Peptides against a protein of PDB entry 7AE7. Designs and how they scored, part 223

Target 1, 321 residues: chain A of PDB entry 7AE7
Amino acid sequence: KVYKDLREFLEVLEQEGQLIRVKEEVNPEPDIAAAGRAAANLGKNQPAVFFEKIKGYKYSVVTNVHGSWQNHALMLGLDKNTSTKDQFYELNRRWDKFPVPPNVVKREAAPCKENVIDKDINLFEILPLYRINEQDGGFYISKASVVTADPEYPDDFNKLNVGTYRIQVKDRDRVGIQALAMHDIAVQLEKAEAENKPLPIAITIGNNPLVTFMASTPVGYNQNEYEFVGALQDGVPMDIVKSDLYDHLYVPAGSEVVLEGHIIPRVRTVEGPFGEFPGSYSGARLQCEVKIDRITHRTNPIFENLYLGIPWTEIDYLMAL

## One batch from the design tools (peptide; made by RFdiffusion4, then SolubleMPNN)

Design b2_p24_6_s4 (from b2_p24_6, 11 letters changed)
Fold by OpenDDE base, seed 3:
Structure b2_p24_6_s4 (fold): chain B 321 residues (1-321), chain A 24 residues (1-24)
Amino acid sequence: as target 1 above (321 residues)
Amino acid sequence: MEKELEEIIEENKKRNAEAEAAFL
């Protein structure tokens, strides 16, 4: 099975008993984290948790989408009871199909373009934001696939980077992003900042589960994550669409939300702290800041965010394969 | 709903400001 978007995957998770719906209104804090922990305590078959109603917000949250070996098997279109060994074998077999170039679809064919906000940007109107941990310095977007390009080679599709970064919400239209020197985004940012230019960025939320998986998987600077998604789809290309603001940035056609903007050159602001692991806070640091200039989104967008809990996190599953 | 959203936004601003003040 190949999934076009998050919604097709959530349907399969629900059919397979790997998704719990919370239909009652929840408080973002502490109820999202508490329900996630409760789901994690159900044993080895950790389901995704879908919150239909969140107090103060219009839209839904889903968490723990990748938070079990069963969910990983289903992501690969395997039986949910496929062993971790057999999942790894199949992953490696499909990896050898790289590169599988994506299909570029027209704007009118891309679900992520159903709605547009180009003025009075307010992230809180679209995303049910919350603190994952009680001591977090603010709200976080922790499961975004962030699209950037090499500003020296904007037309080189092989240098298009899709990565997962810690994103702190600073205001209605501003986020802090943790771009460490080991990340490909840091190389691209350095080139832009040398010229005192903004780095174009698209922060994509609620994707095809293989996009989120590949955005969390380190690849070479001259390797495109979308071409690996096609490989992991057993040779079926994924669908991408041109961003609205930038001709050189392509986003997943099925994204629930796309935040288009720019990294402000040579600006650093405090980001953090964030509880990456239970009982461990990564301290606050000076990080780059993104201005959001445009939002495109599906009707009734689903905010996909990480589950962070005890004794393990969703990251443990995303990084284990 | 709009009032509740503004309260959430202001709470996030307060949290960010507290984190910034603790770093500086």
Scores: peptide ipSAE 0.582, ipTM 0.936, DockQ to the pose 0.840
Fold by OpenDDE base, seed 1:
Structure b2_p24_6_s4 (fold): chain B 321 residues (1-321), chain A 24 residues (1-24)
Amino acid sequence: as target 1 above (321 residues)
Amino acid sequence: MEKELEEIIEENKKRNAEAEAAFL
């Protein structure tokens, strides 16, 4: 099976008994993390946890979407009981189908374009933000697929980068992004900053699970993650749409939320600390700052965020394949 | 709702300020 969006995947997870719905209103802290840990401890194949009601917010959170081998099997459209060995075999077989170019859909056909906010931007109105860990230096977006391009080659689709970076929320319309030197975004930012220009960015949240997987998988600088998504879909192209602000940035057509903006050139602000693993915090660092200039989102957007807990984190599964 | 959201935003600002002060 191929999934167009997060919602189609969540439906399958629920049908397969790999999703728990929390219907009671929860406090973002500590209840989201506590419920995620409780779900992991129930031994029932570490289901996704969907929080329907969050105090102070309008919209829902889902976590632990990739948090098990069963969820990974289902992501590949396999039986949930498919062995890890057979999952790896199938992943490798499909990887060899690269490149599978995406379909560029019209704006009117893209669910991520259902709603637009271009004034008085407030991330907190759209995303039920919280600290993932008690000692985090602020609220985090931890499972976004971040789209950037080479500013010297904006029309080279092979240089379009889709990566996962930790994002700290600074205020209503600003986020800090952890762009390490090993990330392709850092190369692109260096080029923009050399000219003292903003780097265009689209931060996409709540995607087709293979987009999230590929955004967490390192590929070559001249390889497009969307073309690997098509390969992992066994040769079925994924759907992308042009961003609203930038002709050269393409986002998943089915994204729950798209934050369009720019990295402010030559500005560094404190980002962190962040609890990357249970009992392990990465220290605060000077990191890039993004101004959010536009939001597009689906009606009743679902905030997909990372589960960080015991015995395993969701990142352990995203990096293990 | 608006007051609750402003309190949440202010809490996030406070956390960021605490983290910045601890870094400097």
Scores: peptide ipSAE 0.600, ipTM 0.938, DockQ to the pose 0.874
Fold by OpenDDE base, seed 2:
Order: C-alpha cells, then sequence, then structure tokens
Structure b2_p24_6_s4 (fold): chain B 321 residues (1-321), chain A 24 residues (1-24)
C-alpha cells in the first residue's frame, strides 16, 4: 500500500488499532505529553495519539506517528506484525530502486494549496503550538520536512534538500532553525550568506510518513529525498507541487501545512534550550532565523509533532531503520 | 479565543526572552 498524505496513513493506523483518538478537550501542556507517555506505556505496540480538541486552538495535533515497529511496518505498506528483520529486508530491496522521480502535480490538484495566508501571518492560528518538554525555551516544530535548494544551482533537482531540523517558534511569523555545519542546509545557507542574500525555505508539516522518514535519513548532497520516497514506495512516484513563492522549491502535494519564507542572511538569535531526550537538554545557541512570508494549508490542518516521552522517542524508530 | 491566543503568544515570547537572558 502507498499513502498520498498523512491522512491516508492515519486512517490505516486507526483501522489497524495503532491510533488512539482523544475526543475530549486537552490542555497543550501538560496533557499532550502526558497522554503520549500513557499511550507509550500500553506496551510494545505504541499507537499514534490524535488529539481532536486543543484548548486555545482551532485544529488538531497528532503525535507518535512513527513511534512503533507496527507503525513502521504499516508505513512500508506491510502487515503491522511484520518482523523488524523482514522490514529491513524490504527497505533494502526497495532502496535499490533509487532513483524514482516524483510526479509534479498542478497547483489545483495539490491538497496543501486549499487555503492561503499571505498577510498578517500568525503561526498560532494554524498550528496548536506547545512546549514538548517542561524546560524548553519556547514552542517547537520538531517533525517538519524542510525544503531548500542550492542557490548556485537552483534548477538542479538533485541538490534539492529535504531535511528535519529543530525549529523554535520565536513570534507569529518568525522561527529559529538549527542549521548545523553537518547538514546540507548549512552548505546552501553559507552560499547565500556569502552574497548577503536570503535563503528560500519551505517548512512542510504533516506529510506522507515516508517523506518524514527520508527527511530524517541522511543522503548525499546530490541526491533528492523525494526520489528515495518513490523507491521506498516500491517504485510508485510520490506527488510534489511547486511552492507558491519560489519556482525552484517543490513541496509534498499532500502536506497539511506549508510555511514558505526565507532565512535572514547573517542574522543569529538565541535558540533553545531543548530537551532532545527526557532529562537531556541541549543548551541554547546562536542559530538562524526564518521569516515566514506565506502559509498554504489543508482545510482543518493536522499538526504532526514529535513524541519525546519515556521509555522510547519517535527518534529511536526514525533512526533505527 | 483571540484573547486566549494572545496570552499563549505572550507566554511563548516570555519563555524565549528568559532563554535569551540566560544565554547572554
Amino acid sequence: as target 1 above (321 residues)
Amino acid sequence: MEKELEEIIEENKKRNAEAEAAFL
């Protein structure tokens, strides 16, 4: 089975008993993290947790989408009881199909384009934002697939990077991004900053689960993560659409939310602290700042965010394959 | 709802400012 978007995957998780739906109104803090921990304690078959109603917000949150071997099997379109060994075998078999070029869909065919916000940008009107950990320096977007291109080779699709980065919300239309020197985004940013130019960026939230998986998987600088998604879909291309602001940036057609903007050149502001693991905080650092210039989103967007509870995090599963 | 959202935004600003002040 292949999924076009997060919603098709959540439907399968629910059918397979791998999604808990919380229908009562919850407080963002501490209830999201507490319910995630409670779900993780139900045993080895950790479900996703879907919160229908968040106090103070209009839209829903889903966590722990990748938080079990059953969810990983289902992501690959396998039986949920497929062994980890057989999941690895199938992953490796499909990896050899790289590259599988994506299908570029028209704007009118892309669900991520259903709604547009181009003025008075307020992230809090679209995303039910919260602290993941009690001592976080602010609210975080921790499961976004961030799209950037090489500013020297903007039309080279092989240099289009889709990565997962720590993103702190600074204001209504500003986020901090952790672009470390080991990340492909840092190479692209260095080229833009050398000329004192903004780096175009699209921060995509609530994707096809294989997009989120590949954005968390290191690949070569001259390899496109979307072409690996097609390989992991057993040779079925994924659907992408051109961004609204930039001709050279492509986003997943099914994204719940797309934040289009730019990294401000040669600006560094404090980002962090952030609890990457329970009881382990990374200190604050000077990091890049993104201005959000446009939002596109699906009607009733679902905010997919990372679960960082005990005993396991989603990172443990995203990095294990 | 709007007032509650502004209170949430202000709380996030306060947390960011506290983190900045602790770093500097």
Scores: peptide ipSAE 0.604, ipTM 0.940, DockQ to the pose 0.851
Fold by OpenDDE base, seed 5:
Structure b2_p24_6_s4 (fold): chain B 321 residues (1-321), chain A 24 residues (1-24)
Amino acid sequence: as target 1 above (321 residues)
Amino acid sequence: MEKELEEIIEENKKRNAEAEAAFL
């Protein structure tokens, strides 16, 4: 089975008994983290947790989407009881199909374009933001697929990067991004900053689960993550659409939310602390700042965010492959 | 709803300011 978006995947998780739906209103803190820990205590078959109602917000949150081997098998369109060994065998078999180029769809055919906000941007009106950990220095977007391009080669699709980065929400239209020197985004940012130019960016939230998986998987600088998604779909192309602000940036057609903006050149501001692992905080550092210039989103957008808890985090499953 | 959202935004701003002050 191939999934066009997060919603098709969540439907399968629910049908397979791999999603818990919380229908009562919850407080973002501490109830999201508490419910995630309770789900983790259900043993090896950790379900996704979908929160329908969040106090102070209009929209829903889903966590722990990739948080089990059963969810991972279902992501690959396999039986949920497929062994980890057979999942690895199937991943390796499909990996050899690279490259599988994506389909570029028309704007009118892309669900991520259903709604547009181009003025008075407020992230809190669209995303039910919260602290993932009690000691976090603010609210975080921890499971976004971030799209950037090489500013020297903007038309080279092989240099289009889709990566996962820690994103701290600083204000209504401002986020901090952790761009480390080992990340492809840092190479692209260095080129932009050499000319004192902004780096175009699209922060995409609530994607096809294979997009989120590939955004967390290191690939070569001249390899496109969308072409690997097509390979992991057993040769079925994924659907992408052109960004609204930039001709050279493409986003998943089915994204729940797309934040389009720019990294401000040569500006560094405090980002963190953040609890990346239970009992381990990465300290605060000077990091890049992004201005959000446009939002596109699906009607009733679902905020997919990372589950961080005991005994295992969702990141352990995303990095184990 | 608008007032509650402004309170949430101000809480996030306060947390960011506390983190910045602890770093400097």
Scores: peptide ipSAE 0.593, ipTM 0.937, DockQ to the pose 0.832

Design b2_p24_7_s1 (from b2_p24_7, 18 letters changed)
Fold by OpenDDE base, seed 3:
Structure b2_p24_7_s1 (fold): chain B 321 residues (1-321), chain A 24 residues (1-24)
Amino acid sequence: as target 1 above (321 residues)
Amino acid sequence: MATLQEFLAEQAAAAPALAAAQAA
């Protein structure tokens, strides 16, 4: 089975008993993080957790989408009980199909284009933002697939990068992004900053699970993550669409939310701390700042966020008792 | 059957951002 978007995958997870639907209204803090921790503690069979109603917000959240071997098997369109060995063999077999070029769809055919916000941008109106950890220095978007290109070769599709980076919400239309020197985005940003130019960026949220998988998987600088998604779909191309602001940036056609903007050249602002590991916070650092200039989104967008939270300490279990 | 720890370790090696997330 191949998935066009996050929604098709969530439907399969639910059918397979790998998704918990929370229908009751929850508080964004601490309930989302607490429920994510509880799901992570279910052992080997960790379900996704879908929150339909979040107090103070209009839209839903899903967490732990990739949180188990069963979910990984289903992502590959295999039986949920497929052995880890067989999943690995199948993954490798499909990897060798690279490259499988994506289909470029028309704007009117892309679900991510159903709604547009180009004025008075407020990320809090479109994303149910919450602190993942109590000591986090802000709200994080932790499972975005970030699209950038080489500013020297903007038309070279092989240099189009789709990566996962830590993103802190800084303001209604501003986010901090952690672009480490080892990331392809850092190479692209260095080229833009050398000329004191903005780096065009599209931050995509709620994608086909294989897009999210490939965005988190290191590939060569001259390899396109979308062509690997097609390979991992056993030779079925994924659908991409041109961004609204930039002719050279392509986003997944089925993204729940697309934040289009630019990295501000030579600007660094305080980002963090963030609880990347149980009981471990990354220190506050000076990181890049993105201005969001346009949002496109599906109707009733689902905010897919990563569950990074501390496994329920004995204290967290005792407080839930 | 690979343990959750083996899964997380394998995911860490293959997808560091995803694995940092799962090991947390």
Scores: peptide ipSAE 0.009, ipTM 0.426, DockQ to the pose 0.025
Fold by OpenDDE base, seed 2:
Structure b2_p24_7_s1 (fold): chain B 321 residues (1-321), chain A 24 residues (1-24)
Amino acid sequence: as target 1 above (321 residues)
Amino acid sequence: MATLQEFLAEQAAAAPALAAAQAA
């Protein structure tokens, strides 16, 4: 099975008994993180946790979408009981299908374009933001697929980067992003900052689970993550759509939320601390700042965010594969 | 055991299709 979006995947997770739906209103803190920890304690078959109602917010949250080997099997459209070994062999077999070019769909065919916010941007109105860890220095968007291009070669689709980065919410329309030197985004940002130009960016939230998987998987600088998604879909192209602000940026057509904006050149602001690993926090650092200029989103957008609780984090499954 | 990520990266580096994409 191939999934067009997060919603189709969540439906399968629910059908397979790999999603817990919390229908009661929860507090953003500590209930979301506490329920995530409780789900992690269910053993090897850790379900996704879908929170329908969050006090003070309009929209829902889902966590732990990739938080088990069963969820990974289902992501590949395999039986949920497929062994980790057989999942590995299937991933390798599909990887050999690279490249599988994506389909560029029209704007009117892309669910991520159902709603637009271009004035009075407030991230707190669109995302049910909460602290993932009690000692976090703020609210984090921890499971976004961030789209950037090479500013020297903006039309080179092979240099279009889709990556996962630590993103702290700084203000209603500002986020901090951790662009480490090992990330492709850092190369692109360096080129933009050399010319004192903004780097165009699209921060996409709530994607096809294979997009999130590939955004967390290092690939070559001249390799497009969307072409790997098509390979991992066993040769079925994924659907992408042009961003609203930038002709050279393409986002997943099914994204729940797309934050379009720019990295402000040569500006660094305080970010952190964040609990990157169970029981460990990164210190506060000076990081890049993004101005959000436009939001597009699906009707009733689902905020997909990482579960980082003990004993196993969702990132362990994303990185351990 | 190498992570699947390490293995995929190694296989990606070894795949002729990837070598062709890096040479373009």
Scores: peptide ipSAE 0.000, ipTM 0.298, DockQ to the pose 0.016; fails the geometry check
Fold by OpenDDE base, seed 5:
Structure b2_p24_7_s1 (fold): chain B 321 residues (1-321), chain A 24 residues (1-24)
Amino acid sequence: as target 1 above (321 residues)
Amino acid sequence: MATLQEFLAEQAAAAPALAAAQAA
């Protein structure tokens, strides 16, 4: 089975008993994190948790989407009881199908383009933002697939990078991004900053689960994550669409929210702390700042965010393969 | 691989404790 978007995956998780739907209104803090911890305590078969109503917000939150081996099996379109060994063998078998080029769909065919915000941008109106940990230095977007290109080779699709980075909300239209020297985005940013130019960026939220998986999986600088998604879909191409602001950036057609903007050249602002691991906070650092210039989103967008629970975090499943 | 084996081991170790916590 192949999923076009997050919603098709959530439907399967619910059908398979791997999603808990919370229909009652919850407080963003502490209820989302508390319910995530409670779901982690359900044992080996940790379900996704879907919060339909968040107090003070218009839209929903889903967490722990990748938070179990059952969810990972279902992501691959396998039986939920498929052994981790068999999942690994199937993943490797499909990996050898790389490259599977994506389909470029028209703007009118892309669900992520249903709504546009290009004025008076306020991230708090589109995303139900909350602190994941009480000691976090702010609100984090922890499960975004971030799209950037090489500014020297913007038309080289093989250098289009889709990665997962720590993103702190700084203002209504600004986020901090942790672009470490080991990340492909840092290479691209260095090239842009050498010329004192902005780096174009698209921060995509609520994707096809294989997009999120590949964005969290290190690949070569000249390898496109979307071509691996097609491989992991057993040779079925994924659907991408051109960004609204940039000719050379392509985003998943089914994204719930797309934040289009730019990394401000040679600007660094305080970011953090963030609880990356239970009981472990990464220190505050000077990090890059992104200005959001345009938002596109699906009607009633779902904010997919990472669950950071004990003993197993969702990040452990995303990195375990 | 280490993370997977550690996961399976931690889940195997936590399973009795979780079953006890759900039964309490």
Scores: peptide ipSAE 0.005, ipTM 0.378, DockQ to the pose 0.018
Fold by OpenDDE base, seed 4:
Structure b2_p24_7_s1 (fold): chain B 321 residues (1-321), chain A 24 residues (1-24)
Amino acid sequence: as target 1 above (321 residues)
Amino acid sequence: MATLQEFLAEQAAAAPALAAAQAA
């Protein structure tokens, strides 16, 4: 099976017994993190956890979407009981299909464009934000697929980068982003900052699970992650759409939320700490700041966020393939 | 209040597919 969006994947997870639906109202803290830990303790077949109602918030949260080998098998459209070895074999077989160019859909055909917020932006109204770890210095968006382009080659689709970065919410319309030197975004940002220009950015949340997977998978600077998504879909192209603010940025058509904006050039603000691993916090650092200029979102958007639990984190599964 | 583990276990038990997956 190929998934157009997160919702189609969550439906399959639920059908396959790999999704727990929490229908009772929960507190964002500590209940979401506690539920994630509880799900991690259910053994090897860790389900996703879907929180329908969160106190003080309008929308839902899902966590641990990639948190098991069963979920990875289902992501690949395989039987949930497919061995890790066979998953790797199939992943490698499909990888050789690269490139599979995405379909560019019209704005009107893209579910991520159902609603627009272009004034009075408040991330807390759209995303049920919570501390993932008890000692986190703030609220993090940890499973976003971040889209940027090379500012010298904005029309070079092969240089379009889709990556996963640590994102801390800084204000109603601002986020900190950790762009490490090893990340393609850091190369692109360096070029923009050399000219004291903003770097256009789209932070996409709640995607087709293969988009999230590929955004977490290192590829060459001149390789487009969307073309790998099509390969991993066994040759079925994924659907992308132009961002509203930037003609050269393309986002997944099915994203639950798209935060469009720019990295402010030569500005650094305190970001962190964040618990990247259980019991391991990266210290506070000066990191880049993104201004959010526009939000597009699906009706009743689902906030997909990372779960970090012991002993196997969702990151361990995302990096294990 | 039931521990969130108890609550999740109850929710899992209420989901026949999850109960079947945990019993396998």
Scores: peptide ipSAE 0.018, ipTM 0.494, DockQ to the pose 0.012

